# Peptides against a protein of PDB entry 6B4E, part 51

Target 1, 295 residues: chain A of PDB entry 6B4E
Amino acid sequence: TNFDKISKMFWHYKDKIAQIKQDIVLPIKKADVNVRNLLSRHKRKINPKFGQLTNSNQQLFKIQNELTQLINDTKGDSLAYHWILNFIAKAVVHQAETEVRVKPESALPLGKLTLYLLVQFPELQELFMARLVKKCPFVIGFTCEIDTEKGRQNMGWKRNNENKWEDNTSYDERMGGILSLFAIITRLQLPQEFITTTSHPFPIALSWHILARICNTPLNLITNTHFVILGSWWDAAAVQFLQAYGNQASKLLILIGEELTSRMAEKKYVGAARLRILLEAWQNNNMESFPEMSP

## One batch from the design tools (peptide; made by RFdiffusion4, then SolubleMPNN)

Design b2_p13_4_s4 (from b2_p13_4, 6 letters changed)
Fold by OpenDDE base, seed 4:
Structure b2_p13_4_s4 (fold): chain B 295 residues (1-295), chain A 13 residues (1-13)
Amino acid sequence: as target 1 above (295 residues)
Amino acid sequence: MEKEIQEALESLF
C-alpha cells in the first residue's frame, strides 16, 4: 500500500470540494434570475426522488427517467448542469448518511440509481467521489489520527451548531451508511444499455483497495469505525467480491475477519465482534447478500 | 498478501 499516493488522492478531493464551491456553487448565486429559478424548481423535484426508491426495479426505472429529464433540461447552461450534478452528488451521499445507515439494504436501489447516473452523466463522477472522500475517507482507504481537531475533520467528523463533535455511534453509523453505498456501487454490474460501450466508473477493484489499505493501516490508527465500515462493506459486497476474485477474495476476507480482528482483540471493539460473526457465518456457508430487487 | 492480490487483479483487468 502506497500511503503517500492515498494521501495525495485524499487532498486532491479536498481541493476539489473547495473548487466546486468557488466555480459552481458561488457563481450560481450571481447567475441570471431565470437560471436560478430553474435550478430551484429542479432542486425541489430532484430531492424527493432518492427517498422514493423502493426494492422495485419499476420504481427505479421511473426515477432514473425522471432524473435524466431533469438533468438534461440544464445541459444548455454548463454552470447550471454542473450545479445540478453537484446537488445530486450531495443528495445521494446525504441519503446514505440518513437512510442507508438505518436500513443498509436500501443501498441497493440507491446504488443502482447512482451508478446509472454516473454512467449517463460522466461529469458526476468527480463530483460524487469528491463528496464521498470528504464525508467518508474510508472509501479510498485513507486514515489519519483523530486525536486532533484537524484529524477528526479530515476523517469526516461533524460538529453541531454548538461546535460539539457528534457521538461515536452517530459517526460510525454514518460512515457505515456511506461505505455501504459505495460498496454496492463497486459490485454492481453496469446497466445492460452501457455494458458494451462504457467501463465501470467505480469497479470492484476499488473494494479490494479499501480492504487492503485498511489491513495495511498502522494498528494504532485502527478504530471501531474501521470494523464497522468493514462489516457494512461485507453485508453489501462480500458475496459478489468472492464471485469476482475467488480464492484471492477468500484470502482477503480471512485477513480482515480473522487476522485484523485478532490483532485488535484487546480493544474489544463492537464492530470487530460483528465482523467475526460475519466471518463465522461465511465459514458455516451462511454468507448472506442483500435481497435482489423485485421487477 | 496484498502484492499477490494486486498481481491477481492486474491479470483480471
Scores: peptide ipSAE 0.026, ipTM 0.680, DockQ to the pose 0.121
Fold by OpenDDE base, seed 3:
Structure b2_p13_4_s4 (fold): chain B 295 residues (1-295), chain A 13 residues (1-13)
Amino acid sequence: as target 1 above (295 residues)
Amino acid sequence: MEKEIQEALESLF
């Protein structure tokens, strides 16, 4: 694992977030009143759509079509188009932080919707990845120390209005929710209309990178959160990961489930205990995935 | 552990 490369990637996306603010978010505040009104209306229509997802493919397709129309309405103005895509990127991640956090299986319909949008609107890809890395650096296997204020900020910790850090449980759950979404995206097949003409923007290889990079992370930087997000990843993608990489996938699952948990046993992390349970279930031929969506 | 990861990576990439 090349940690210098990972760090460069992390800071690339941090810079991208700053660029988005300067080049997209701030300029739109000074845009023509008609453009601002259009975007305000579209924002109000778009935002509820992510919460309207169910386990129904029919409902998914309906929402895909509605969002496609709303986004296409902005293409006549490049700034407006990029603004609405950035809004969508933020909204999707927010949905992962709130809904997927408490109902992990909701990552499946959300991931399908997101993947569709990422392919349909390629400019969303960099905006979405930048937002993911900002909120959950684990998606690229980045880890730094959290014994400093800057370190915690880099790892996506939030402060409330009283400048108090969020509790460990809240942070763990949010990271798990975001990682679940990303894991789902990496293991989904492209929609039928794209599968023969387009490459997957965030393929299963990115899941490989997450696991490998965490395994190579210095042990003094490993926290309960690492095990929580590995468990979230496992629920979301382990079955499909094994299908994709076979024996090599199996080796990596054993490394995270057995070796990494054993190395950190003295810490008695709750997340590690859960990951151990998942490993044992797999060893007993009881590895489960999220249920498939209904028609 | 690192050696095993490196071996796995080299086999796939």
Scores: peptide ipSAE 0.026, ipTM 0.675, DockQ to the pose 0.086
Fold by OpenDDE base, seed 5:
Structure b2_p13_4_s4 (fold): chain B 295 residues (1-295), chain A 13 residues (1-13)
Amino acid sequence: as target 1 above (295 residues)
Amino acid sequence: MEKEIQEALESLF
């Protein structure tokens, strides 16, 4: 694992967030009133769509079509187009932080929708990844110390209006929700209409990177959160990961489930205990996956 | 552990 490269990638996306604000968000405030009105209407129509997802593919396709139309309506103005995509990127991540956090299996329909949009609108990819890395650096396997305010900020910790840090449980759950979404995206097949024409923008190899980079992270930087997000990843993608990489996947799952948990046993992390249970279930031929969506 | 992971990564990418 090249940690310097990972760090450079992390800061690239941090800079991208600043750029988005400067080049997309702020300029729209000075845009033509008709453009601002269009975006306001579209924002109001788009935002509820993510909460309207169910375990139904029919409902998913409906929402995909509605969002596609709404996004296409903005293509006449490049700034408006990028603004609406940035809004979508933020909304998807927010849905992961709130809904997926409490119902992990909801990552499946959300992930399918997101993957469709990422392929349909390639400019969404950098906007989405920047938002993911800002909120949950674990998606690229980045870890830093959290003993400083800056370190906590870099790792996506939130402060309230009173400058109080969020609770550990809240942070862990948010990170788990975001990572569940990302894990699902990496293990999904492209929609049939794109398979022959487009490469997967966030393929299963990115799941490999997450696991490997965490395994290579200095042990003094490993926290309960690392095990929580590994457990979230496991529920979301372990079955498909094994299908993709076979014996090599098995080795890596053993490394995180057995070796990493054993090395950190003295910490008695709750997340590590859960991950151990998941490993044992797999060893007993009882690895579970999220249920498939209905037609 | 690190060596094994690195070798695995090199084999896949």
Scores: peptide ipSAE 0.026, ipTM 0.674, DockQ to the pose 0.101
Fold by OpenDDE base, seed 2:
Structure b2_p13_4_s4 (fold): chain B 295 residues (1-295), chain A 13 residues (1-13)
Amino acid sequence: as target 1 above (295 residues)
Amino acid sequence: MEKEIQEALESLF
């Protein structure tokens, strides 16, 4: 693991967030009134759609089509197009922070929708990844110290208006929700219409990077959150990860489930205990995945 | 310890 490379990637996306603000968000405020009105209307139509997802593929396809039309309506103006995609990126991550955190299986329909949009609108990819890394650096296996304010900010911790940090449980749940979504995206197959023409924008190899980079993280930087997000990843993607990499996947699952948890046993992290339960379930041939969506 | 894990990971492929 090259930590310098990971750090550079992290800061690249942090810079991208700043760039998005300067080049997309702020300029739209000065755009033509008709463009601003269009985007306002589209924002109101788009925002509720992510919460309208169910375990139904039929409903998924309906929402995909509706969003596709709404996004296509903006393509005549490049700035408007990028603005609406940035809005979508933010909305998807927000849905992971709110819904997926409490109902992890909802990551599947959300992930399918997101993957479709990422392929259909390639410009969404960098916008989405930048938002993911800002909110949950774990998606690229980045970790830093959280004993400083800047460190906590870099790791996606939020402060309220009273300058108080969010509680550990809230942070863990948010990180778990975001990571669940990303894990699902990495393990999903492309829609049938894209398989022969398009490469997967966030393939299963990115799950490999998450696990490997966490395993190589200095132990003094490992927290309960690391185990929580590994557990979230496990529920979301472990079955498909094993299918993709076979014996190599098995070795890596043992490293996170057994070796990493054992090395941190003195901390008695609740997340680590859960991860060990997941490992034991796998060892007993009881590994579970999210249920497939209905037609 | 981290070195051992790194070596193990590098040997996976």
Scores: peptide ipSAE 0.028, ipTM 0.671, DockQ to the pose 0.062

Design b2_p13_5_s1 (from b2_p13_5, 10 letters changed)
Fold by OpenDDE base, seed 1:
Structure b2_p13_5_s1 (fold): chain B 295 residues (1-295), chain A 13 residues (1-13)
Amino acid sequence: as target 1 above (295 residues)
Amino acid sequence: IDEELESLLKNAL
């Protein structure tokens, strides 16, 4: 693993966030009243859609169509179009932070919706990835120290209105929720209408990168959160990962489940204990995936 | 993928 390359990628997306603010978010505040009113109406219509997802494919398709129409309505103005896509990127990640963290299985319908939008609107891809990396650097296997304020900020820790850091459990759960969404996206097949016309924007190989990069991370930087997000990834994608890479996938799962947990045993991380349980379940031919969505 | 696996194995062994 080339960690210098990973760091450069991390900072690339941090720069993209700054660029988005400068080139998309701030200019809209100076846009004419008609554009601002249009975007306000669309924001109000779009935002509830993510919470309307269920374990139903019929409901998913309905929401996909509604969002497609709403986004297409903005294409006549490039700034408005990019603003609405950035809003969607933020909303999807926020949904992962709030709902997926407490109901991991909700990542499946959210991931299907997100993948559809990423393919239907390619300009969403960079906006979404930038937001993901800012909020959860684990999605690209980036890790730094968290014993400094800057280190915590880089790793996606947030402060409340009283400038107090969030508690460890809240951070772990948020990171787990975001990574669950990303893991689901990487293991989903493209919608049928796109299979022959485009490549997958975030393929299963990105899951490989996450696992391998974490395994190669200096042990002094490994925290409970690393094991929590690996467990979240496992629930979301391990079955499909094994299907994709076979024996090579097995080797990597053993490395994270057995070797990495063993090396960190002295820390007695709760996340590591859970990952060991997942490994043992797999060894007993009881690896589970999220339930499939209903028709 | 293969290069990443090799790197992983080198560090793990």
Scores: peptide ipSAE 0.031, ipTM 0.699, DockQ to the pose 0.071
Fold by OpenDDE base, seed 2:
Structure b2_p13_5_s1 (fold): chain B 295 residues (1-295), chain A 13 residues (1-13)
Amino acid sequence: as target 1 above (295 residues)
Amino acid sequence: IDEELESLLKNAL
């Protein structure tokens, strides 16, 4: 693992966030009133859609179609189009932080919707990844120290208006929610209409990178959060990961579930204990995945 | 992937 390259990638996306603000968010405030009104209306229509997802594919397809129409309405203006995609990227990540964190299985319909949009609107890909990396650097296997304020900020920690850091549980749950969504996206097959014509924008190989990079992370940087997000990843993608990489996947699962947890045993991390339980379930031929969606 | 795994195993085990 080349951590210099990972760091460069991390900072690339951090810079992208700044660029998005300067080139998309701020300029739209000075745009034509008709454009601003259009985007305001579309924002109001789009925002609730992510919370309307259920375990139903029919409902998913309905929402896909509705969002597609709303996004297409903006294509006549490049700035408006990119603004609405950036809004969607933010909304999806927010949904992961709020809903998926408390109901991990909700990542499946959200992930399916997101993957569809990422393929249908390729310009969403960089916007979405930048938002993911900003909020949850674990999605690219980036880790830094959190003993400093800057380190915590880089790792996606939030402070309230009183400059107080969020509690550890809140942070862990948010990171778990975001990573669950990303993990789901990486293990989903492209919709049938795209499978022969388009490459997967965030394939299962990115899950490999997450696990491998975490395993190679200096132990002094490993926290409970690392184990929490690995557990979230496991629930979301372990079955499909094994299907994709076979014996090599097994070796990597053993590394995170057995070796990494053992090396950190003295810390008594709750997340590590859960990951051990997941490993044991797998060893007993009881590995589970999220239920498939209904027709 | 194989090379990355080997490298991982060397460094982690």
Scores: peptide ipSAE 0.029, ipTM 0.700, DockQ to the pose 0.069
Fold by OpenDDE base, seed 3:
Formats: sequence, C-alpha cells, structure tokens
Structure b2_p13_5_s1 (fold): chain B 295 residues (1-295), chain A 13 residues (1-13)
Amino acid sequence: as target 1 above (295 residues)
Amino acid sequence: IDEELESLLKNAL
C-alpha cells in the first residue's frame, strides 16, 4: 500500500470541495433570481425523494424517473446543472448519515438509486466522491491521527454549536452508514440498460482497496471506528466480494476478521467483537446479505 | 499482515 498516493488522493478531494464551493455554490448565490427560484423549487422536490425509498423496485424506478426529469430540466444552464448535482451528492450522503445509520439495509435502495444517477449523469461522480471523502475518508482507506483538532476534522468528526465534538458512538454510526452506502454501490451491477455500454464508475475493486489499506494501516492509528466500518462493509458486500474474488477474497476476510482483530485484542473494541461474530457466522456457513428488493 | 497482504494484492489485482 502506497500511503503517499492515498494522502495525495485525500487532499485532491479536499481541494475539490473548496473548488465546488468557489465555482458552484457561491456563484449561484449571485445568479439571476429566476435561476435561484428554479433551483429552490427543484431542491424542495428532490430532497424528500430519498426518504421515499422503500424495498420496492417499482418505487425505486418511479423515483429514478422523477429525479431524472428534474435534473434534465437544469441542463440548459451548466452552473444550475452542476449545482443540482452537488445538492444531490450532499443529500445522498446525508441520507446515509441519518437513515442508513439506523437501518443499514436501507443502503440497498439508496445505493441502487445513487448508482443509476452516477451513470446517467457522469458529472455527479467527482462531486459525490469528493463529498464522500470529506465526510468519511475511510471510503478511500485514508486514516490519520485524531489527537489533534485538524486530525479529527480530516477524519470527518463534527462539532456542535458549542464546539464540542460528537460522541464516539455517533461518529462510529455515521461512518458506518456512509461506508455501507459506498460498499453497496461497489457491489451492485449496473442497471440493465447500461451493462453493455458503460463501465462501472465505482467497481468492487474499490472495496478491495478499502480492506487492503486498512490492513496495512499502522496499528497505532487503528480505532474502534475501523472495526465498525469493516462490520458495516461486511453486512453490505461480503457475499458479493467473495463471488468476485473467490479464494483471494476469503484470505482478505480472514485478515480483517481474525488477524486484525487479534492484533488489537488488548483494546477490547466493541466493533472488533462484532466483526469476530461476523467471521464466526461465515465459518459456520451462515453469511448473510441484505434482503433483495421486491418487484 | 503486510507480507500476506502484498501477496494477495499481486495475485488478485
């Protein structure tokens, strides 16, 4: 694992967030009143749709079509188009932080919707990845120390209005929710209409990178959060990961489930205990995945 | 972990 390259990628996306603010978000505040009104109306229509997802494919397709139409309505103005995509990127990540956090299986319909949008609107890909890395740098296997204010900020920790850090449980759950979404996206097949014409924008290989990079992370930087997100990833993608890489996948699952947890046993991390339970379930031929969506 | 992981990466990627 080349950690210098990972660090460069991390800072690339941090710079991208600053660029998005400068070139997309701030300019819209000074745009024509008609454009601002249009985007305000679209924002109000788009925002509730992510919460309207269910375990129904029919409902998913309905929402996909509605969002597609709303986004297409902005294509005549490049700035408006990029603004609405950036809004969607933020909204999807927010949904992962709130809904997926408490109901991990909701990552499946959200991930299907997101993957569809990423393929249908390629400009969403960089906007979405930048937002993911900002909120949850674990999606690229980046880790730094959290003993400093800057370190905590880089790792996506939030402060309240009183400058108090969020509690460890809240942080762990948010990171787990975001990573669940990303894991689902990496293991989903492209929609049928795109399979023969488009490559997957965030393929299963990115899950390999997450696991491998965490395994190579210096042990002094490994926290309970690392094990929590590995457990979230496991629930979301382990079955499909095994299907993709076979014996090599099995070895990597053993590395995270047995070797990494054993090396950190003295810390008695609750996330590590859960990951060991998942490993044991797999060893007993009881590996579970999220239920498939209904028609 | 490092040696095993590097071997896995070479074989799988």
Scores: peptide ipSAE 0.037, ipTM 0.722, DockQ to the pose 0.110
Fold by OpenDDE base, seed 5:
Structure b2_p13_5_s1 (fold): chain B 295 residues (1-295), chain A 13 residues (1-13)
Amino acid sequence: as target 1 above (295 residues)
Amino acid sequence: IDEELESLLKNAL
């Protein structure tokens, strides 16, 4: 694992967030009133769509079509188009932080919707990845120390208005929710209409990177959160990961489930205990996956 | 734990 490369990637996306603010978000405030009104209306229509997802593919397709139309309405103005995509990127991640956090299986419909939008609107990819890395650096296997204010900020910790850090449990759950979404996206097949013409923007190989990079992370930087997000990833993608990489996948699952947990046993992390349970279930041929969506 | 895994993937992709 080249940690310098990972760090460069992390800071690339941090810089991208700053650029988005300067080049997209702030300029829209000075845009024509008609453009601002259009975007305001679209924002109000788009925002509730993510919460309207269910385990129904029919409902998913409906929402996909509605969002596609709303986004297409902005293409006449490049700035407006990029603004609405950035809004969508933020909204999807927010949905992961709130809904997927408490109901991990909801990552499946959200992931399907997101993957569709990422392929349909390629400009969303960089905006979405930047938002993911800012909120949850684990998606690229980045880890730094959290004993400093900057370190915590870099790892996506939030402060309230009183500058108090969020609770450990809240942080763990948010990271788990975001990682669940990303894991689902990596293991989904492209929709049939795109499979022959487009490569997967965030393929299953990115799940491999997450696991491998965490396994190679210095042990003094490994926290309970690492095990929590690994457990979230496992629930979301382990079955499909094994299907994709076979014996090589098995080796990596053993590394995270047995070797990494064993090396950190003295810490008695709750997340590590759960991950060991998942490993044991797999060893007993009882690996579970999220249920498929209804037609 | 195993640096070779990521290297192998890079070479395979």
Scores: peptide ipSAE 0.029, ipTM 0.703, DockQ to the pose 0.098

Design b2_p13_5_s2 (from b2_p13_5, 9 letters changed)
Fold by OpenDDE base, seed 5:
Structure b2_p13_5_s2 (fold): chain B 295 residues (1-295), chain A 13 residues (1-13)
Amino acid sequence: as target 1 above (295 residues)
Amino acid sequence: IEEELNELLLNAE
């Protein structure tokens, strides 16, 4: 693992966030009133769609079509188009932070929707990845120290209006929610209409990177959060990961479930204990996955 | 472990 490259990638996306604000978000405030009105209406229509997802594929397809139409309505103005995609990127991540964190299986319909949009609108990919990395650096296997304010900020910790940090449980749950979504996206197959025309934008190999990079992270930087997000990943993608990489996947699962947890045993992390339970379940041929969606 | 992980990563890429 080349951590220098990972750091460069991290800061690339941090810079991208700043660029998005400067080049997309702020300029729209000065745009034509008709454009602003269009975007306002579209925002109001788009925002509730993510919460309307269920375990139904029929409902998913309905929402996909509705969002596709709404996004296409903005293509006449490049700035408006990029603005609406950035809004969607933020909304998807927000849904992961709020809903997926409390109901991990909801990552499946959300992930399917997101993957569809990422392929249908390729310009969404960089916007979405930038938002993911900002909110949850674990998606690229980035870790830094959190003993400083800057370190905590870099790792996606939030402060309230009184400059008080969020509690550990809240942070862990948010990170788990975001990571669950990303894990699902990496293990999903492309929709049938795209499978022969385009490559997967965030393939299962990115899950490999997450696990490997965490395993290679200096132990003094490993926290309970690392184990929490690994557990979230496990629930979301372990079955499909094993299907994709076979014996090599097994080795990596053993490394995170057995070796990494053992090395950190003295810390008595709750997340590590859960991961150990997941490992044991797998060893007993009882690995569980999210239920498939209904037609 | 680190060496093994690096090897696995190289093989997966």
Scores: peptide ipSAE 0.029, ipTM 0.704, DockQ to the pose 0.081
Fold by OpenDDE base, seed 1:
Structure b2_p13_5_s2 (fold): chain B 295 residues (1-295), chain A 13 residues (1-13)
Amino acid sequence: as target 1 above (295 residues)
Amino acid sequence: IEEELNELLLNAE
């Protein structure tokens, strides 16, 4: 694992966030009133759609079509189009932070919707990835120390209005929610209409990167959060990961489930304990996945 | 991605 490369990637996306603010968000504030009104209306229509997702494919397709139309309405103005996509990127990640964290299985419909949008609107890909990395660096296997304020900020820790850091449980759950969404996206097949014409923008190989990079992370940087997000990933993608890579996948699952947890045993991380339980379940031929969506 | 995957596979073995 080349950690310098990962670090460069991390900062690339941090820079992208700054660029988005300067080139997309701020300019819209100075845009024509008609454009601003249009975007406000579209924002109000788009935002509730993510919460309207259920375990129904029919509902998913309905929402996909509605969002597609709303986004297409903005294509006549490049700035408006990119603003809407950036809004969607933020909204999707926010949904992962709020809903997926408490209901992990909701990652499946959200992931399907997101993957569809990523393929339908390729410009969303960089916007979305930048937002993901900013909020949850674990999606690219980036880790730094959190003993400093800057380190915590880099790892996506939030402060409230009173400048108090969020509690560990809240952070762990948010990271788990975001990682669950990303894991789902990596293991989903492209929608049927895109399979022959488009490559997967965030393929299962990116899940491999997450696991391998965490395994190679210096042990002094490994925290409970690492195990929490690995557990979240496991629930979201382990079955499909094994299908994709076979024996090599098994080796990596054993590395995270057995070796990494054993090396950190002295810390008695709750997340590590859960991951060991997942490993044991797998060893007993009881690996579970999220239920498939209904028609 | 493929090249990096191969490197990661070696590290995982």
Scores: peptide ipSAE 0.027, ipTM 0.702, DockQ to the pose 0.134
Fold by OpenDDE base, seed 2:
Structure b2_p13_5_s2 (fold): chain B 295 residues (1-295), chain A 13 residues (1-13)
Amino acid sequence: as target 1 above (295 residues)
Amino acid sequence: IEEELNELLLNAE
């Protein structure tokens, strides 16, 4: 694992966030009032859609179509188009931080919707990835120290208005939620209409990178959060990961589930304990995945 | 772990 490259990637996306603010968000504030009003209306219509997802494919398709129409309405103005996509990127990640956090299986419909939008609107890909990396750098396997304020900020820790850090549980759950969404996206197949014409924007190989990079992370940087997000990943994608890479996947699962947890055993991380349970379940031929969506 | 992962990465290519 080349950590320098990972760091460069991390900072690339951090810079992208700054660029988005400068080139998309701020300019819209100065845009024509009609454009601003349009976007405000669209924002209000789009925002609730993510919460309307259920375990129903029919509902998913309905929402996909509605969002597609709303986004297409902005294509006449490039700045407006990019603004609405950036809004969507933020909204999706926010949904992962809130809903998926408490109901991991909700990542499946959200992931399907997101993947559809990423393919349908390619410009969303960089916007979405930048937001993901900012909020949860684990999605690219980036880790830094969190014993400094800057380190915590880089790793996506939030401070409230009183400059108090969020509690560990809140952070862990948020990271788990975001990672669950990303993991789901990586393991989903493209919608049938795109399979032959488009490559997967965030393929299963990115899950490989996450696991491998975490395994190679210096042990002194490994925290409970790492195990939590690995557990979240496991629930979201382990079955499909095994299907994709076979024996090599198995080796990597053993590395994270057995070797990494063993190396950190003295820390008695709750997340590690859970991951070990997942490993044991797998070893007993009881690996589970999220339930498939209904028609 | 690193050596093992390197092998895995090579095999995954």
Scores: peptide ipSAE 0.029, ipTM 0.707, DockQ to the pose 0.078
Fold by OpenDDE base, seed 3:
Formats: sequence, structure tokens, C-alpha cells
Structure b2_p13_5_s2 (fold): chain B 295 residues (1-295), chain A 13 residues (1-13)
Amino acid sequence: as target 1 above (295 residues)
Amino acid sequence: IEEELNELLLNAE
């Protein structure tokens, strides 16, 4: 694992966030009142759509169509178009932090919707990835120390209005939610209308990178959160990962489930204990995936 | 670990 390359990638997306603020978010505040009003209306219509997802493909398709129309309405103004995509990127990640956090299986419909939008609107891809890396660096296998304020900030820790850090459980659950979404996206097939004409923007290989990079991370940087997000990834994508890479996937699952947990046993991480349970379930031929969506 | 696994994956049929 080339950690310098990963760090460069991390900072690339951090810089992208700053660029988005300067080139998209701030300029809109000074834009024509008609444009601002349009975007405000669209924002109000778009925001609730992510919470309206269910285990129904019919509902998914309905929401896809509605969002497609709303986004297309902004294409006449490049700045407005990029603003609405950035808003969507933020909203999707927020949904992962809140809904997926408490109901991991909700990542499936959210991931399907997100993948559809990423393909339909390619400009969303960089905006979304930048937001993911900012909120959850684990999506690219980045880890740094959290002994400093800057380190915690880089790893996506939040402070409240009183400058108090969020509790460990809250952080772990948020990271798990975000990673669940990303994991789902990586293991989903493209929609039927795109499968023969478009390459997957975030393919299953990115899951490989996450696992491999975590396995190569210095042990002194491994925390309970690493095991929590690995467990979240496992629930979201392990079955499909095995289907994609076969024996090589098995080796990597054993590395995270057995070897990594064993190396960190002295820490008695709750997340590690859960990952061991998942490994054991797999060894007993009881690996589960999220239920498929209904028609 | 990653390099080894990547090599194995690349060479796997």
C-alpha cells in the first residue's frame, strides 16, 4: 500500500471541498434572485425525497424520475446545476449519517438511487466523492492519528456548538452509516439502461482498496472505528465481494476477520468482537446480505 | 499485504 498516494488523494478531495465552496456555494449567494429562488424551491422539493425511500423498487423509480426532472431543470445554468448536485451530494451523505446509521439495510435503496444519479449526472461523481472523503476518510482507506484536534477533524470527528467532541459511539455509528452506503454503491450493478454503455463510477475494486489499505495500516492507528466500519462493510457487501473475487476475496475477509482482530485483541474493541462474530457466521455457512428490494 | 494480493488478483484467471 502506497500511503503517500492515499494521503495525496485525501488532500485532493479536501482541496476540492474548499474549491466547491469558493466556486459554487459562495457565488450562488450573489447570483440573480431568480436563480436563487429557483434553487431554494428545488432544494425544498429534493431534500425530502431521500427520506421517502422504502424497500420498494417502484418507489425508487418514482423518486429517480422526480429527481431527474428537478436536476434537469437547472442545466440551463452551469452554476445552478453544479450547486444542486453539490446539495444532493451533501444530502445523500447526511442521510447515511442519520438513517443508515440506525437502519443499515436502508443503504440499499439509498445506494441504488445514488448510483443512478451518479451515472445520469457524471458531474456529481467528484462532488460526492469529495463529500464522502471529508465526512468519512475510511472510504478511501485513509487513516491518521486522532491525538490532535487537526487529526480528529481530518478523520471526520464533529464538535458541537460548545466545541465538545461527539462521543465515540456517535462517531462510530456515523462512520458505519456512511461506509455502508459507499460499500453498497461499489457492489451494485449498474441500472439496466446503463450496463452495456457505461462503466461503473465506483466499482467493487474500491471495496478491495478499503480492506487492503486497512490491513496495511499501522496497528497504532487502528481504532474501534476501523472494526465498526469493517463490520458495516461486511453486512453491506461481503456476499457480493466474494462473488466478484472468489478465493482472493476469501483471503482478504480472513485477514480482516481473523488476523487483524487477533492482532488487536488486547484492546478488546467491541467492533472487533462483532467482526469476529461475522467471520464465524461465514465459517458456519451463514453469511447474510441485505434483503432484496420488492418490486 | 496489498501488493501481494493485488499481484495474485491480477494473475488470477
Scores: peptide ipSAE 0.027, ipTM 0.692, DockQ to the pose 0.089

